# Peptides against a protein of PDB entry 1LOE, part 81

Target 1, 181 residues: chain A of PDB entry 1LOE
Amino acid sequence: TETTSFSITKFGPDQQNLIFQGDGYTTKERLTLTKAVRNTVGRALYSSPIHIWDSKTGNVANFVTSFTFVIDAPNSYNVADGFTFFIAPVDTKPQTGGGYLGVFNSKDYDKTSQTVAVEFDTFYNTAWDPSNGDRHIGIDVNSIKSINTKSWKLQNGKEANVVIAFNAATNVLTVSLTYPN
Target 2, 181 residues: chain A of PDB entry 1LOE as posed
Amino acid sequence: TETTSFSITKFGPDQQNLIFQGDGYTTKERLTLTKAVRNTVGRALYSSPIHIWDSKTGNVANFVTSFTFVIDAPNSYNVADGFTFFIAPVDTKPQTGGGYLGVFNSKDYDKTSQTVAVEFDTFYNTAWDPSNGDRHIGIDVNSIKSINTKSWALQNGKEANVVIAFNAATNVLTVSLTYPN

## One batch from the design tools (peptide; made by RFdiffusion4, then SolubleMPNN)

Design b2_p22_2_s2 (from b2_p22_2, 10 letters changed)
Fold by OpenDDE base, seed 3:
Structure b2_p22_2_s2 (fold): chain B 181 residues (1-181), chain A 22 residues (1-22)
Amino acid sequence: as target 1 above (181 residues)
Amino acid sequence: DYTAEVRILSISGSSSLDLTLP
């Protein structure tokens, strides 16, 4: 059995087990993906590749991830774009297309992307987001157009706790989000 | 203004992959 585990409770100025992409950086012991400026994309990758699928056996890994995030917008009524937790090939690069959350570049399903993301989407993009216009959590497989979504009420400036778990036996991904305060 | 700052405060994770053939 191959296992991987990591824990980062404080993000240092030279966090060795992260690869920073775009405008992502650390400050005040936090990972800042974006500042409140226009046309910015920031990402951070865990530096060690994770064996998530084995071609010889066909087996897929079970995994669980927990994190705490804050979205802090000067205008609570208009917040773009959100962010994702994602799994992608090791050579993944940030994407700059508007609304694609730095991860995808098309609403069309593209299996060659080999990218799965959980999006925390705060901005309604008419072309692919749920028609009700709600901010939402989505599961994205090889496309910015989610295969499943659920409405989510952003609490601007508040800490949210997230747990993402994948059960390989059932092929079920679960996501929970809570605001403890 | 539609901008926002996104911060991650902490993160942990684990994975387990069985490499035995079925």
Scores: peptide ipSAE 0.741, ipTM 0.948, DockQ to the pose 0.915
Fold by OpenDDE base, seed 1:
Structure b2_p22_2_s2 (fold): chain B 181 residues (1-181), chain A 22 residues (1-22)
Amino acid sequence: as target 1 above (181 residues)
Amino acid sequence: DYTAEVRILSISGSSSLDLTLP
């Protein structure tokens, strides 16, 4: 069995186990993906590659990740675009910004993307988002068009706790989000 | 104004890959 684990409770200015991309950086012991400015894409990658699929056995890794985030928007009623937790090839680079969340380039399924993301999407994009217009959590596989979504009520400026878990035996990805305060 | 600041305060993760055949 191959395993990996990590824990970051405070993000330092020289966080060796993260690779920063685009506008992502650490500020005041927190990872800031974007500031409240237009046309920005920030990403951070865990620096150690994770063996998530074995070509010989066909087995896929079980994984769990937990994190706390804050979205802080000047206007609670108009918030773009959200962010993702994602898994992508080790040489991944920032992709299209805006509604593509810096992770995808199309709503069309593209196996070559090799990217799975859990989106926390605050902005309604007519071309691919659920028609009810709700802010939502989505599971994205090789496309910005989610394979499944659930409405989510953003609490602007408040801490949200997230747990994402994948069970390889059942092929089920679970996502939970809570606002403890 | 539709912008937003996105901050991650903490994160942890773990993975395990079984290398035995199903």
Scores: peptide ipSAE 0.738, ipTM 0.947, DockQ to the pose 0.895
Fold by OpenDDE base, seed 2:
Structure b2_p22_2_s2 (fold): chain B 181 residues (1-181), chain A 22 residues (1-22)
Amino acid sequence: as target 1 above (181 residues)
Amino acid sequence: DYTAEVRILSISGSSSLDLTLP
């Protein structure tokens, strides 16, 4: 069995186990993906490649991740675009198209992207988002158009706790989000 | 104004991959 684990409770100015991309950086012991400015994309990658799928056996890894985030918008009624937790090939690069959350570049399914993301989407894009216009959590497989979504009520400026778990035996991905305060 | 600051305060993760044939 191959295993990987990591824990970052405070993000340092030289966080050696992360690779920063775009405008992502650390400040005040937090990872800031974006500031409240237009046309910005920030990402951070865990620096060690993880073995998620084995071509010889066909087996897929079980994984769990937990994180705490804050979205802090000057205008609570207009908040763009959100962010993702994602798994992608090691050579992954930021994507700059609006609404694609820095990860995808099309609503069309593209198996060659080999990218899975859990989106925390605060902005309604009519071309691919659920028609009710709700802010939502989505599971994205090789496309910004989610295979499944759930409405989510953003609490602007508040800490949210997230747990994402994947069970390879059942092929089930679970996502939980809570506001403890 | 539709901008937003996104901060991650903490993160942990683990994975396990069984390398035996199904």
Scores: peptide ipSAE 0.733, ipTM 0.948, DockQ to the pose 0.892
Fold by OpenDDE base, seed 4:
Structure b2_p22_2_s2 (fold): chain B 181 residues (1-181), chain A 22 residues (1-22)
Amino acid sequence: as target 1 above (181 residues)
Amino acid sequence: DYTAEVRILSISGSSSLDLTLP
């Protein structure tokens, strides 16, 4: 069995186990993906490749990730666009910004993307988001159009705790989000 | 204008991959 684990409780100015892309950077011991400005995309990748699928056996890894995030918008009514936790090939580069969250380029399924993401989406994009217009958590497979979504009430400026787990035996991805404070 | 600052405060993860044939 191949295993990997990591823990980052504070993000330093020289965080060796992360690769920063676009506008992503560290400040005040936090990872900042975007600042409250227009047209910004930031990403951070875990620097070590993770063996998540084995071509010889066909087996897929079980994984669990936990993180705490804050979305802090100057105007709670005008919040764009959210962010994702994503898994992509090692040579992945920033993709389309805005509603595509910097990880996708299309609402059409594109297997060549090889990207799975959990989106925390704060902006309603008519072309692909759930018609109720709610802010939502979504599971995205090779497309910005989620295969499943659940409404989520953003607490602007508050810390949210997230757990994402994948069970390879059942092929089920679970997401939980709580606001402890 | 629509903007937001997104901060990650902490993150941890683990994975396990069985390399035996099904």
Scores: peptide ipSAE 0.703, ipTM 0.941, DockQ to the pose 0.913

Design b2_p22_2_s3 (from b2_p22_2, 12 letters changed)
Fold by OpenDDE base, seed 5:
Structure b2_p22_2_s3 (fold): chain B 181 residues (1-181), chain A 22 residues (1-22)
Amino acid sequence: as target 1 above (181 residues)
Amino acid sequence: SYTAEYSILSISGSSTLDLTAA
């Protein structure tokens, strides 16, 4: 069994295990994806590739990741667009911004993207988001149009704890989000 | 179709806030 693990409790100005893209950077021991401004995308990639599946055996890797995030928008009633945790090819580059969250380019399924994302979506895009208009957590497979979503009440400026787990045996991706404070 | 055996764990954020309405 092959296992890869890592933990980052404080983000420094010289994070050698991260690849920053777009406007992503570290400050005050935090990873900052975007400032509260218009038309920006920021990304951070863990620099070590992960063995996702074995072509010889067909086995797919399990994984568990946890992190804490803060969305701190200047206007709690006007928050866009959100962020994702995603798994993509090692040569991944920033994609379309706005509602595409810098990860996808279409609501149409595109297997060539080879990207799975958990989105924390704060803005309702009528073209693909759940019709109830709620902020939501979504599971995205090769498309910004989620295969499954659940409403999520954003607490602006508050720390949220997230756990994402994938069970290869059951092919189930589980997401949990809590606001402990 | 091709599926890569290796992928990269990532975080991506996007902002399109209307600062004039903030």
Scores: peptide ipSAE 0.451, ipTM 0.799, DockQ to the pose 0.020
Fold by OpenDDE base, seed 3:
Structure b2_p22_2_s3 (fold): chain B 181 residues (1-181), chain A 22 residues (1-22)
Amino acid sequence: as target 1 above (181 residues)
Amino acid sequence: SYTAEYSILSISGSSTLDLTAA
């Protein structure tokens, strides 16, 4: 049995255990994925590969992740796409297609991507998002088209607490989001 | 089998976003 654990209490300018991609950066001890401009993608990866799937046994790791985020998006129509927490192969690269949150590149299921993401989606993409047009939390498996979604009311500029847990025995991924303030 | 606990594994975004690990 293997166990990996890490915690980042503050984000430094040269964060040793993160790999920054695209426009991702740190400022004021926070991780910032993008600036408030169009056509920008930023990512940050944990620098050490995680043995989450064992090819010999087929076992998958249980995991739990928590973080706090803030999104500033006061206008519904002048808004970017959102962000994800994701798990992907070590050679994963930023994707620049609009609406794909920097992670995916198709609404078609592509098992070769080997990518799972939890999206916090602030822009309605008619081609794949839930038809009600709500901002939403989504679980994405090898596609930007979520396998499950939950409507989410963004509290602009407020801190949201997120917990993502995966139970390998049940194969259930649980996402919770709360606004404590 | 194995277990793993993370604050943040991987993050990607295209919106104005600030994150902190918990």
Scores: peptide ipSAE 0.029, ipTM 0.576, DockQ to the pose 0.032
Fold by OpenDDE base, seed 4:
Structure b2_p22_2_s3 (fold): chain B 181 residues (1-181), chain A 22 residues (1-22)
Amino acid sequence: as target 1 above (181 residues)
Amino acid sequence: SYTAEYSILSISGSSTLDLTAA
């Protein structure tokens, strides 16, 4: 077995272990994906590839990821579109913006995408989002149309703690979100 | 198979906010 681990407490202006795409950058020791403006996509990639699957054994890696995020929208009634934690091919590039969150291009399942995402979706897209219109956490597999969702109440400007864990033995992805303050 | 052995951990955000309505 092999294990890869890393931790970033503060983001510096010259964060060499991250690859920034689109409008992503660091400021005030935080990673900023987007500003609250029209038609932007920002991404940050961990620069070292992770061994997710072993072709010899067929084993898939377990993982646990935790992070803190803030969404600070100028208007709490007009918030779009959200962000994702995602796993994709090493040569991944920004995809369609808007409701596709810069990660996908279609609501149709496309295995060639090789992308699994946990979305924190703040905007209701009638074509694929849950019909209740709630802001939500979603599990996305090769499509922006989530295979599972859970309603989530955005606390604008507040720090949220997220834990994402994958158990390969059970094939279960667990997501938890809390607002500690 | 399209499954790659190595992948990259990432974060992506998107905004389409209308500044006139913000």
Scores: peptide ipSAE 0.439, ipTM 0.788, DockQ to the pose 0.020
Fold by OpenDDE base, seed 2:
Structure b2_p22_2_s3 (fold): chain B 181 residues (1-181), chain A 22 residues (1-22)
Amino acid sequence: as target 1 above (181 residues)
Amino acid sequence: SYTAEYSILSISGSSTLDLTAA
């Protein structure tokens, strides 16, 4: 078996193991995805490709990812779309369009996108988001329309700890979010 | 059809608001 591991505790101005797309950048040792304005998309890609699926054996990799984030969204109406952790083909490009988080371009299932995402969605899009209008965590497979969602009570400006784990044997993706402070 | 064996771990955010979808 093969294993790939990495850790970034501080994001430097010249973070060589990250590929920045759109408006993504580092400042104050943090990764910043978007500007505080409308119509921005920012992405950061880990520069080393990950062997997720083996075509010869059919094996799918397990993975565990953890990160800490802060969102400044003091209200539910004058806010950006949110952000997502995602896995996509190496040649992935930033996507535009309202509510697509820079990753998707349709609510219709498209297997050719080969993209799995965990969204932290702060803006209600009537066309595809849960009807209750809550901020939510979603699991997205080849579509911005989540296959599963859970309401998320945002603590504005506070650090959230996230753990995302995938178990290939059970085909279960687990997402946990906590506010330690 | 083509299925990629290798993928890239990523994070993405947007402020491409669609007010008509709200």
Scores: peptide ipSAE 0.402, ipTM 0.767, DockQ to the pose 0.023

Design b2_p22_2_s4 (from b2_p22_2, 9 letters changed)
Fold by OpenDDE base, seed 1:
Structure b2_p22_2_s4 (fold): chain B 181 residues (1-181), chain A 22 residues (1-22)
Amino acid sequence: as target 1 above (181 residues)
Amino acid sequence: SYTAEIRITSISFSSELNLTLP
């Protein structure tokens, strides 16, 4: 069995186990993916490759990630675009920004993307988002168009707790989001 | 303006891959 684990409770100015892309950076012990300015894409990658799928056995890894985030918008009614927790090939680079959240380039399924993401989407994109227009959590597999979504009420400026777990035996990905305060 | 600052304040991750054939 191969295992991988890491934990960061305070993001340092030179966090050695993270690779920063685009506008992503650390400040005041926090990872900032984007500032409140337009046309930016920020990403942070765990610096070491993770063996998530084994070609010999065909087995997929079980994994669990827990993180806390804050979306702080000047105007709580106009918040774009959200962010994702994602797993992609080791050579991954920032993709299309805006509604594509910097991780995808199409709403059409593209197996060559080899990217799975859990999105925390704050902006309604009529071309692919749920028609109810709600801010939502979505599971994205090789496409920005989620295979499943759940409405989520953003609490602007408040810290949210997220837990994402994948069970390879059942092929079920679970996501929970709570506002403890 | 449709902008927002997005911050991650903490994160933990763990994975386990079974290397035995089904």
Scores: peptide ipSAE 0.728, ipTM 0.941, DockQ to the pose 0.912
Fold by OpenDDE base, seed 4:
Structure b2_p22_2_s4 (fold): chain B 181 residues (1-181), chain A 22 residues (1-22)
Amino acid sequence: as target 1 above (181 residues)
Amino acid sequence: SYTAEIRITSISFSSELNLTLP
C-alpha cells in the first residue's frame, strides 16, 4: 500500500510543499485564495504528486482531508464565488474563474478534465446550480455542474471545519462542514 | 460588490492506495 500524508497548520511565506497559482498566496500564516476584489483566481497545489489512481490495478486511493476555511465578504448578502478542494492532473493550471471556481470550464461533463472537486459555492449560477439558489456544497466530477449538492449556510468571516473522505471500495465521497465557533 | 476573501487556515491530507489486484 502506498500512503501519502501532509499537514499544514501554518502557511508560511515560503511554503515549499505548495505550488501557488494565480492570485493564491500566503499571508499571516494562512493561505489566501482570493482577496475581496473582482476577477481573481487563486489556487494552491500540494507540490508532490499523489498516487490517487493506479493504472496497473485500476485501484483508486482512499483519502481523507480536513481543512478550515474562512470566507470573508464585505457584504454578507453578496458573496461570490466560493472555492473548491480538488484533485486534478499534476500539470493542472487555473481554469475559468468566476462561477467555474478556477477549476472547470464547462457545465458539460468532460472526462479529459480528470478533475474531482468539492465546491463550497456561495453564488447562484442559474445555468448549473441548484434551482433553490442556496449556497451549497457540491461534488463535482469533470464538470462545474455538481453530481450532488447540499445547502449550506455561510457564516461570513467565521471559520468552518471541513472533512472530506473518499472510500474507494464503496466509491462514496463524504463531506462534512461545521462551524465550531 | 460580490467579492470575498477566501482563506484556508489549516489542512491535512492522507491517502492510501492498495496496489494489489482485486
Scores: peptide ipSAE 0.727, ipTM 0.941, DockQ to the pose 0.898
Fold by OpenDDE base, seed 2:
Structure b2_p22_2_s4 (fold): chain B 181 residues (1-181), chain A 22 residues (1-22)
Amino acid sequence: as target 1 above (181 residues)
Amino acid sequence: SYTAEIRITSISFSSELNLTLP
């Protein structure tokens, strides 16, 4: 069995186990993906490759991640676009297309992208988002068009606690989001 | 404006990969 783990409770000014892409940076011991400006994409990658799938056996890793985030918008009624937690090939690069959350570039399923993401989506994109227009959590497999979504009520400026767990034996990904305060 | 600042304040991750054939 191969295992990998890391924990960051304070993001340093030069966090050595992260690779920053686009507008992503650290300040005040936190990771800032985007600032409240137009046309911004920021990402951070764990710097070491993780053996998530084994080509010899075909086995996929079990994993669990927990994180706390804040979305802080000047206007609670107009918030774009959200963000993702994602797993992608090591050569992954930021994507700049609007609404693709810096990770995807199409609503069409593309298995060659080898990218899985959990999106926390605050903006309704007519072409692929749930028609009710709700802000939502989505599970994205090789496409920005989620295979499953659930409505989520954004609390602007408040910390949300997230747990994402994947069980390889059952092929089930679970996501929980809570506002502790 | 539709802008927003997005911050991550902490994160943990763990994975376990079985290397035996199914």
Scores: peptide ipSAE 0.721, ipTM 0.941, DockQ to the pose 0.886
Fold by OpenDDE base, seed 3:
Structure b2_p22_2_s4 (fold): chain B 181 residues (1-181), chain A 22 residues (1-22)
Amino acid sequence: as target 1 above (181 residues)
Amino acid sequence: SYTAEIRITSISFSSELNLTLP
């Protein structure tokens, strides 16, 4: 069995196990994906490739990730766009299309993307988001249009705890989000 | 404006892949 694990509780100025893309950077021991400015995309990748799928056996890895995040918007009513946790090919590049959360570039399913993401979406895009307009958590497979969503109430400026787990045997991805404070 | 600062304060990750044929 091949295993991969890492843990970061304080993001340093020279975090060697991360690759920063776009406007992503570390400050005050935190990973900042975006500042509260327009037209910004920031990403961070784990620096080492992770063996998620084995072509010889066809086996897929089980994985679990836990992280804490803060979305801090100047205006609680006008918050865009959100962010994702994602798994993508090693040569993945940030995408600049509005509403695509820096990861996708189409609402159409594209197998060649080979990208799975859990989105924490704070902005309603009429073209692909749930029609109720709620901020939501979504599971995205090769498309910004989620295969499943759940309404989520953003607490502006508050720290949220997230756990994402994937069970390869059942092909089920689970997501939990809590505000402990 | 529709903007926000997005910060990640901690993260952990683990994966396991079985390399035996089914």
Scores: peptide ipSAE 0.731, ipTM 0.943, DockQ to the pose 0.914

Design b2_p22_3_s1 (from b2_p22_3, 8 letters changed)
Fold by OpenDDE base, seed 1:
Structure b2_p22_3_s1 (fold): chain B 181 residues (1-181), chain A 22 residues (1-22)
Amino acid sequence: as target 1 above (181 residues)
Amino acid sequence: DQTYNLSHTLSDEEIKSLPDYV
């Protein structure tokens, strides 16, 4: 098995272990993916390849990632589109923006996407989002249409702590989001 | 604290679709 670990306590403009795509950049010691403007895509990738799947043995790596995010929207009643954490091939490029979060291109399941994402979706896209219209956390596998979702109340401007873990023994992907008091 | 939890068990098909390197 292989293990890769990293820790970033401060984001700087010369962050060598990140690859920025689109509008992604660092400011205020934070990773900023997008400005408060629609139809923009910003992404950041870890620059070192991580071996997570061995096609010969069928082995999948365990992983745990944690981060803190802030969504600071000028209009708390109209926030689009949220953001996503994702796993994709090393040579991944930005995909369709907007409701596709720059990660997917279709609501139809497409295994060739080879993408697993956790979305923090603040905008209701009637074509694929849960019909209740709630902002939500979603687990996306090869489709922007989440395989599972959890209604989520955005606290605009507040820090959320996220832990995403994959257990290779059980094949369970787990997401935890906490707004600390 | 306000906490939200979500999980999914990936199917065999979904596992096989994973990229080798990310």
Scores: peptide ipSAE 0.636, ipTM 0.948, DockQ to the pose 0.870
Fold by OpenDDE base, seed 4:
Structure b2_p22_3_s1 (fold): chain B 181 residues (1-181), chain A 22 residues (1-22)
Amino acid sequence: as target 1 above (181 residues)
Amino acid sequence: DQTYNLSHTLSDEEIKSLPDYV
Protein backbone atom coordinates (compact mmCIF):
# COMPACT_ATOMS: atom_id res chain seq x y z
CA THR B 1 0.00 0.00 0.00
CA GLU B 2 1.34 3.37 -0.99
CA THR B 3 1.86 6.07 1.59
CA THR B 4 1.26 9.77 1.23
CA SER B 5 2.69 12.37 3.55
CA PHE B 6 1.77 16.01 3.66
CA SER B 7 3.46 18.57 5.84
CA ILE B 8 3.80 22.28 5.44
CA THR B 9 5.28 24.27 8.27
CA LYS B 10 5.54 27.59 6.50
CA PHE B 11 3.33 29.10 3.88
CA GLY B 12 5.16 31.50 1.65
CA PRO B 13 3.63 34.11 -0.58
CA ASP B 14 4.64 32.11 -3.62
CA GLN B 15 3.51 28.74 -2.39
CA GLN B 16 3.54 26.65 -5.51
CA ASN B 17 1.99 23.46 -4.24
CA LEU B 18 -1.28 25.04 -3.21
CA ILE B 19 -4.28 26.12 -5.19
CA PHE B 20 -6.24 28.80 -3.45
CA GLN B 21 -9.99 28.95 -3.66
CA GLY B 22 -12.20 31.70 -2.47
CA ASP B 23 -10.61 33.99 0.05
CA GLY B 24 -7.70 31.72 0.83
CA TYR B 25 -4.24 33.21 0.62
CA THR B 26 -0.87 33.24 2.33
CA THR B 27 0.59 35.97 4.43
CA LYS B 28 3.36 36.15 6.99
CA GLU B 29 4.17 32.51 6.46
CA ARG B 30 0.64 31.54 7.35
CA LEU B 31 -2.23 30.22 5.36
CA THR B 32 -5.25 32.40 5.82
CA LEU B 33 -8.46 30.71 4.86
CA THR B 34 -10.75 33.60 5.54
CA LYS B 35 -11.17 36.66 7.66
CA ALA B 36 -13.88 36.85 10.25
CA VAL B 37 -16.60 37.70 7.78
CA ARG B 38 -19.87 35.89 7.57
CA ASN B 39 -20.38 33.32 4.85
CA THR B 40 -16.92 33.61 3.39
CA VAL B 41 -15.08 30.54 2.24
CA GLY B 42 -11.40 30.12 1.78
CA ARG B 43 -9.78 26.89 0.76
CA ALA B 44 -6.38 25.62 -0.18
CA LEU B 45 -5.81 22.50 -2.22
CA TYR B 46 -2.68 20.54 -2.78
CA SER B 47 -1.85 21.20 -6.39
CA SER B 48 -0.45 17.79 -7.21
CA PRO B 49 -2.94 14.96 -7.56
CA ILE B 50 -2.58 12.35 -4.86
CA HIS B 51 -3.73 8.80 -5.37
CA ILE B 52 -5.94 7.78 -2.48
CA TRP B 53 -8.03 4.85 -3.60
CA ASP B 54 -7.74 2.35 -6.40
CA SER B 55 -11.14 1.09 -7.42
CA LYS B 56 -9.68 -1.85 -9.28
CA THR B 57 -7.57 -3.24 -6.49
CA GLY B 58 -9.47 -1.79 -3.58
CA ASN B 59 -6.25 -0.50 -2.14
CA VAL B 60 -6.32 2.63 -0.07
CA ALA B 61 -3.24 4.70 0.56
CA ASN B 62 -1.83 5.27 3.97
CA PHE B 63 -1.41 8.92 4.69
CA VAL B 64 -0.26 11.24 7.41
CA THR B 65 -0.52 14.98 7.46
CA SER B 66 0.58 17.49 10.03
CA PHE B 67 0.02 21.18 10.34
CA THR B 68 -0.19 23.99 12.83
CA PHE B 69 -3.05 26.40 13.04
CA VAL B 70 -3.94 29.50 14.97
CA ILE B 71 -7.38 30.91 15.45
CA ASP B 72 -7.40 34.60 16.18
CA ALA B 73 -10.82 35.62 17.34
CA PRO B 74 -12.07 38.80 18.95
CA ASN B 75 -12.57 36.73 22.04
CA SER B 76 -12.39 33.08 22.92
CA TYR B 77 -16.15 32.69 22.94
CA ASN B 78 -17.14 34.53 19.79
CA VAL B 79 -15.57 33.04 16.71
CA ALA B 80 -16.49 32.02 13.20
CA ASP B 81 -17.44 28.53 12.09
CA GLY B 82 -13.93 27.14 12.21
CA PHE B 83 -12.04 25.29 9.54
CA THR B 84 -11.40 21.85 8.20
CA PHE B 85 -8.83 19.59 6.67
CA PHE B 86 -10.42 17.56 3.92
CA ILE B 87 -9.90 14.98 1.22
CA ALA B 88 -12.09 15.38 -1.84
CA PRO B 89 -12.01 14.79 -5.59
CA VAL B 90 -9.32 16.63 -7.52
CA ASP B 91 -11.80 18.92 -9.18
CA THR B 92 -13.47 19.90 -5.95
CA LYS B 93 -14.88 23.38 -5.68
CA PRO B 94 -15.97 25.33 -2.64
CA GLN B 95 -19.21 24.02 -1.27
CA THR B 96 -21.64 25.57 1.16
CA GLY B 97 -20.09 28.03 3.56
CA GLY B 98 -20.82 28.84 7.14
CA GLY B 99 -21.50 25.79 9.19
CA TYR B 100 -20.79 23.58 6.22
CA LEU B 101 -17.23 24.89 6.29
CA GLY B 102 -17.12 25.19 2.53
CA VAL B 103 -16.76 21.45 2.20
CA PHE B 104 -20.21 19.91 2.47
CA ASN B 105 -23.76 20.68 1.44
CA SER B 106 -25.79 18.42 3.66
CA LYS B 107 -26.02 16.86 7.07
CA ASP B 108 -27.32 13.73 5.42
CA TYR B 109 -24.86 11.09 4.35
CA ASP B 110 -24.11 11.52 0.66
CA LYS B 111 -21.59 9.14 -0.80
CA THR B 112 -21.43 11.16 -3.98
CA SER B 113 -19.65 13.85 -2.02
CA GLN B 114 -16.62 11.58 -1.82
CA THR B 115 -15.29 13.75 0.96
CA VAL B 116 -13.60 12.97 4.23
CA ALA B 117 -12.88 15.86 6.53
CA VAL B 118 -11.57 16.70 9.93
CA GLU B 119 -13.34 19.72 11.26
CA PHE B 120 -12.20 22.11 13.90
CA ASP B 121 -15.58 23.53 14.63
CA THR B 122 -15.90 26.66 16.69
CA PHE B 123 -19.57 27.36 16.13
CA TYR B 124 -22.57 25.40 17.31
CA ASN B 125 -24.98 24.49 14.55
CA THR B 126 -28.08 23.11 16.19
CA ALA B 127 -29.03 20.98 13.23
CA TRP B 128 -26.03 18.68 13.32
CA ASP B 129 -23.47 19.54 15.99
CA PRO B 130 -23.22 17.79 19.35
CA SER B 131 -25.98 18.99 21.62
CA ASN B 132 -23.61 20.05 24.37
CA GLY B 133 -22.67 23.05 22.27
CA ASP B 134 -18.96 22.53 22.81
CA ARG B 135 -16.42 23.54 20.27
CA HIS B 136 -15.17 20.30 18.90
CA ILE B 137 -13.01 18.30 16.60
CA GLY B 138 -15.02 16.14 14.26
CA ILE B 139 -14.47 13.46 11.69
CA ASP B 140 -16.81 13.96 8.77
CA VAL B 141 -17.46 11.36 6.11
CA ASN B 142 -19.67 12.52 3.28
CA SER B 143 -21.61 14.72 5.67
CA ILE B 144 -21.12 17.79 7.78
CA LYS B 145 -22.64 15.81 10.61
CA SER B 146 -19.61 14.27 12.21
CA ILE B 147 -19.44 10.55 12.67
CA ASN B 148 -17.38 11.17 15.78
CA THR B 149 -16.52 14.25 17.80
CA LYS B 150 -14.28 15.36 20.62
CA SER B 151 -14.90 18.39 22.76
CA TRP B 152 -12.11 20.87 22.26
CA LYS B 153 -11.15 23.93 24.24
CA LEU B 154 -9.96 26.62 21.88
CA GLN B 155 -6.92 28.51 23.01
CA ASN B 156 -7.36 31.77 21.20
CA GLY B 157 -4.27 32.95 19.43
CA LYS B 158 -2.27 29.89 20.37
CA GLU B 159 -0.68 27.43 18.01
CA ALA B 160 -2.27 24.02 17.80
CA ASN B 161 -0.30 21.16 16.33
CA VAL B 162 -2.37 18.67 14.39
CA VAL B 163 -1.56 15.22 13.11
CA ILE B 164 -4.03 13.36 10.94
CA ALA B 165 -3.25 9.83 9.91
CA PHE B 166 -5.02 7.09 8.03
CA ASN B 167 -3.99 3.48 8.44
CA ALA B 168 -5.06 1.55 5.38
CA ALA B 169 -4.54 -1.78 7.08
CA THR B 170 -7.10 -1.00 9.73
CA ASN B 171 -9.08 1.75 7.99
CA VAL B 172 -8.62 3.90 11.06
CA LEU B 173 -8.47 7.64 10.71
CA THR B 174 -6.79 9.27 13.67
CA VAL B 175 -6.68 12.91 14.68
CA SER B 176 -4.43 14.42 17.30
CA LEU B 177 -4.45 18.05 18.32
CA THR B 178 -1.94 19.39 20.80
CA TYR B 179 -1.48 22.75 22.40
CA PRO B 180 2.11 22.62 23.54
CA ASN B 181 3.12 24.26 26.78
CA ASP A 1 0.54 19.93 26.88
CA GLN A 2 -3.14 19.73 26.19
CA THR A 3 -3.86 16.95 23.73
CA TYR A 4 -7.07 15.86 22.06
CA ASN A 5 -7.43 12.55 20.27
CA LEU A 6 -10.17 11.33 17.99
CA SER A 7 -10.52 8.37 15.68
CA HIS A 8 -12.91 6.62 13.35
CA THR A 9 -12.78 3.30 11.57
CA LEU A 10 -14.14 3.80 8.10
CA SER A 11 -16.71 1.28 7.00
CA ASP A 12 -16.50 -0.60 3.75
CA GLU A 13 -19.12 1.69 2.33
CA GLU A 14 -17.18 4.76 3.34
CA ILE A 15 -13.98 3.38 1.87
CA LYS A 16 -15.68 2.69 -1.43
CA SER A 17 -16.87 6.27 -1.52
CA LEU A 18 -13.35 7.66 -1.45
CA PRO A 19 -12.13 9.46 -4.53
CA ASP A 20 -9.42 8.00 -6.69
CA TYR A 21 -7.39 11.15 -6.60
CA VAL A 22 -7.46 14.15 -4.35
Scores: peptide ipSAE 0.627, ipTM 0.944, DockQ to the pose 0.850
Fold by OpenDDE base, seed 2:
Order: structure tokens, then C-alpha cells, then sequence
Structure b2_p22_3_s1 (fold): chain B 181 residues (1-181), chain A 22 residues (1-22)
């Protein structure tokens, strides 16, 4: 077995372990994916390929990632879509369809996308988001239409601590978001 | 603290759809 690990406490403009796509960039030692406007896409990828799946043996890697984010979205009607953490093929490219978080291109399940994402969704897309219209955390497997969601009260401008883990023994993907007091 | 938890158990099909490298 092999283990790949990395830690980024400060983001620099020459961050060598990240590949920036779209409008993603660093400023003031922070990663900024995009401004809070509609139909903009910014992504950052870890620059080294990570082996997560062995098709011959069926083995899947465990992983855990943690990060802190801030969203500025003081209202629900004039905001971007939120952002997402995702795993996708190494040659993944930004997707430009509105509401797809730069990752997906359809609400239909499509295994050929080979993408698993955790969305922190601040915009209600009537075509696929939960009908209650709540801001939500979602787990997306090969579709922008989340397989599972949790209503989420965004605390505007406050730091959220996120832990995302995949347990290969159970095939369970877990997401934890905490706003500390 | 305000904490939100969410999980999903990937199906065999979903596992098999994963890429080799990410």
C-alpha cells in the first residue's frame, strides 16, 4: 500500500502543488475559487496524480481531507452556486454549464463522468436541488443531482471547518461541516 | 458548535465507476 499526504497552511501565488483552472487563484495566502457572480468557474487540483482505484483487484483507497472555507452570500437571490470538493479523472476540465459547479454537465446519472463531489450549494436550481430551496450540503456521484443532501444554514462570512473521508472497508463517504463557536 | 453531518455508501457500480487516478 501507498500513502500520499499533503498539507497547505498558507496559499501562495506560486503554489506548486496546485493546478489552477478557470478563475481559481490565490491571494493573501488564501485560495479563491471565484467571485460571487453567476456562471463563473474556478477550480484548483492537486498537482500530483493520486491512485484511488485498482480495477484489477477492486481495491479502493481510503482518504481523508480537511479544509476551512468562507462563503460570502448575504442573500439567496444574487449569489453564485457555491463550491464543491471533488475527485475526478486526472485530465478533468472545468464544465461551463450554469449550476453544475464547474464539475458536472447533467442531472442524469452518468458513470462515465467518473466524478464524486461534495457540494456546498448556496443557489437553488429548481431542476435538481431539494425542493425546499434550502442551502445544502450534497454528495454527488456522477451527477449534479445529489444522492444525499443536508439542509445547511450558511453562516455568512464565517469559517467552516470541513472533514471529508472515504472508508474503503465500508464504502462510506462522510462529510462533516462545523461552524465553531 | 454547529455541526452538519452527511454520508453516502457508494454502490458497487459507483465504486467501479471511479477513475484510476485523480
Amino acid sequence: as target 1 above (181 residues)
Amino acid sequence: DQTYNLSHTLSDEEIKSLPDYV
Scores: peptide ipSAE 0.644, ipTM 0.951, DockQ to the pose 0.884
Fold by OpenDDE base, seed 5:
Structure b2_p22_3_s1 (fold): chain B 181 residues (1-181), chain A 22 residues (1-22)
Amino acid sequence: as target 1 above (181 residues)
Amino acid sequence: DQTYNLSHTLSDEEIKSLPDYV
């Protein structure tokens, strides 16, 4: 099994292994995806293609990714749409913004999008989000409408540690988010 | 610590929809 690994502990403006799209940029050694204005989209992609699916053998790669994020909203009761970690084709371009998080274009399942995402959704979109209106973590497969969700209490301005893993033997995608004490 | 866990088992159809390279 081939393995590709990378680690970014501090982000710089000259980061060679990142491709910035939209409003994405680096500042103060951190990756900033959007400005604090409504309906902005920023994306960052790993610049080196990673082989995850072998169409000839049918084999899928295992992967584990970890990162830390901060959502810092000026008003904890009026927060933007959130952000997402996603897997998409190498030539991916920003998609619909706002509630679609710049990654999807529809709540209807569309396999041609070839996109799997983990959303950290801070805004209730009536058309597809869980009816309880809670902020939530979601797993999105080819649709902004999550296949599974977990209610999530945002701790505004605090660091969240995330681990996302895919087990190719079981086809299970797992997400763990921790706010450390 | 406050921890949240979530999982999903991708179907065969979902697996086949994955891109070759990301």
Scores: peptide ipSAE 0.619, ipTM 0.943, DockQ to the pose 0.882

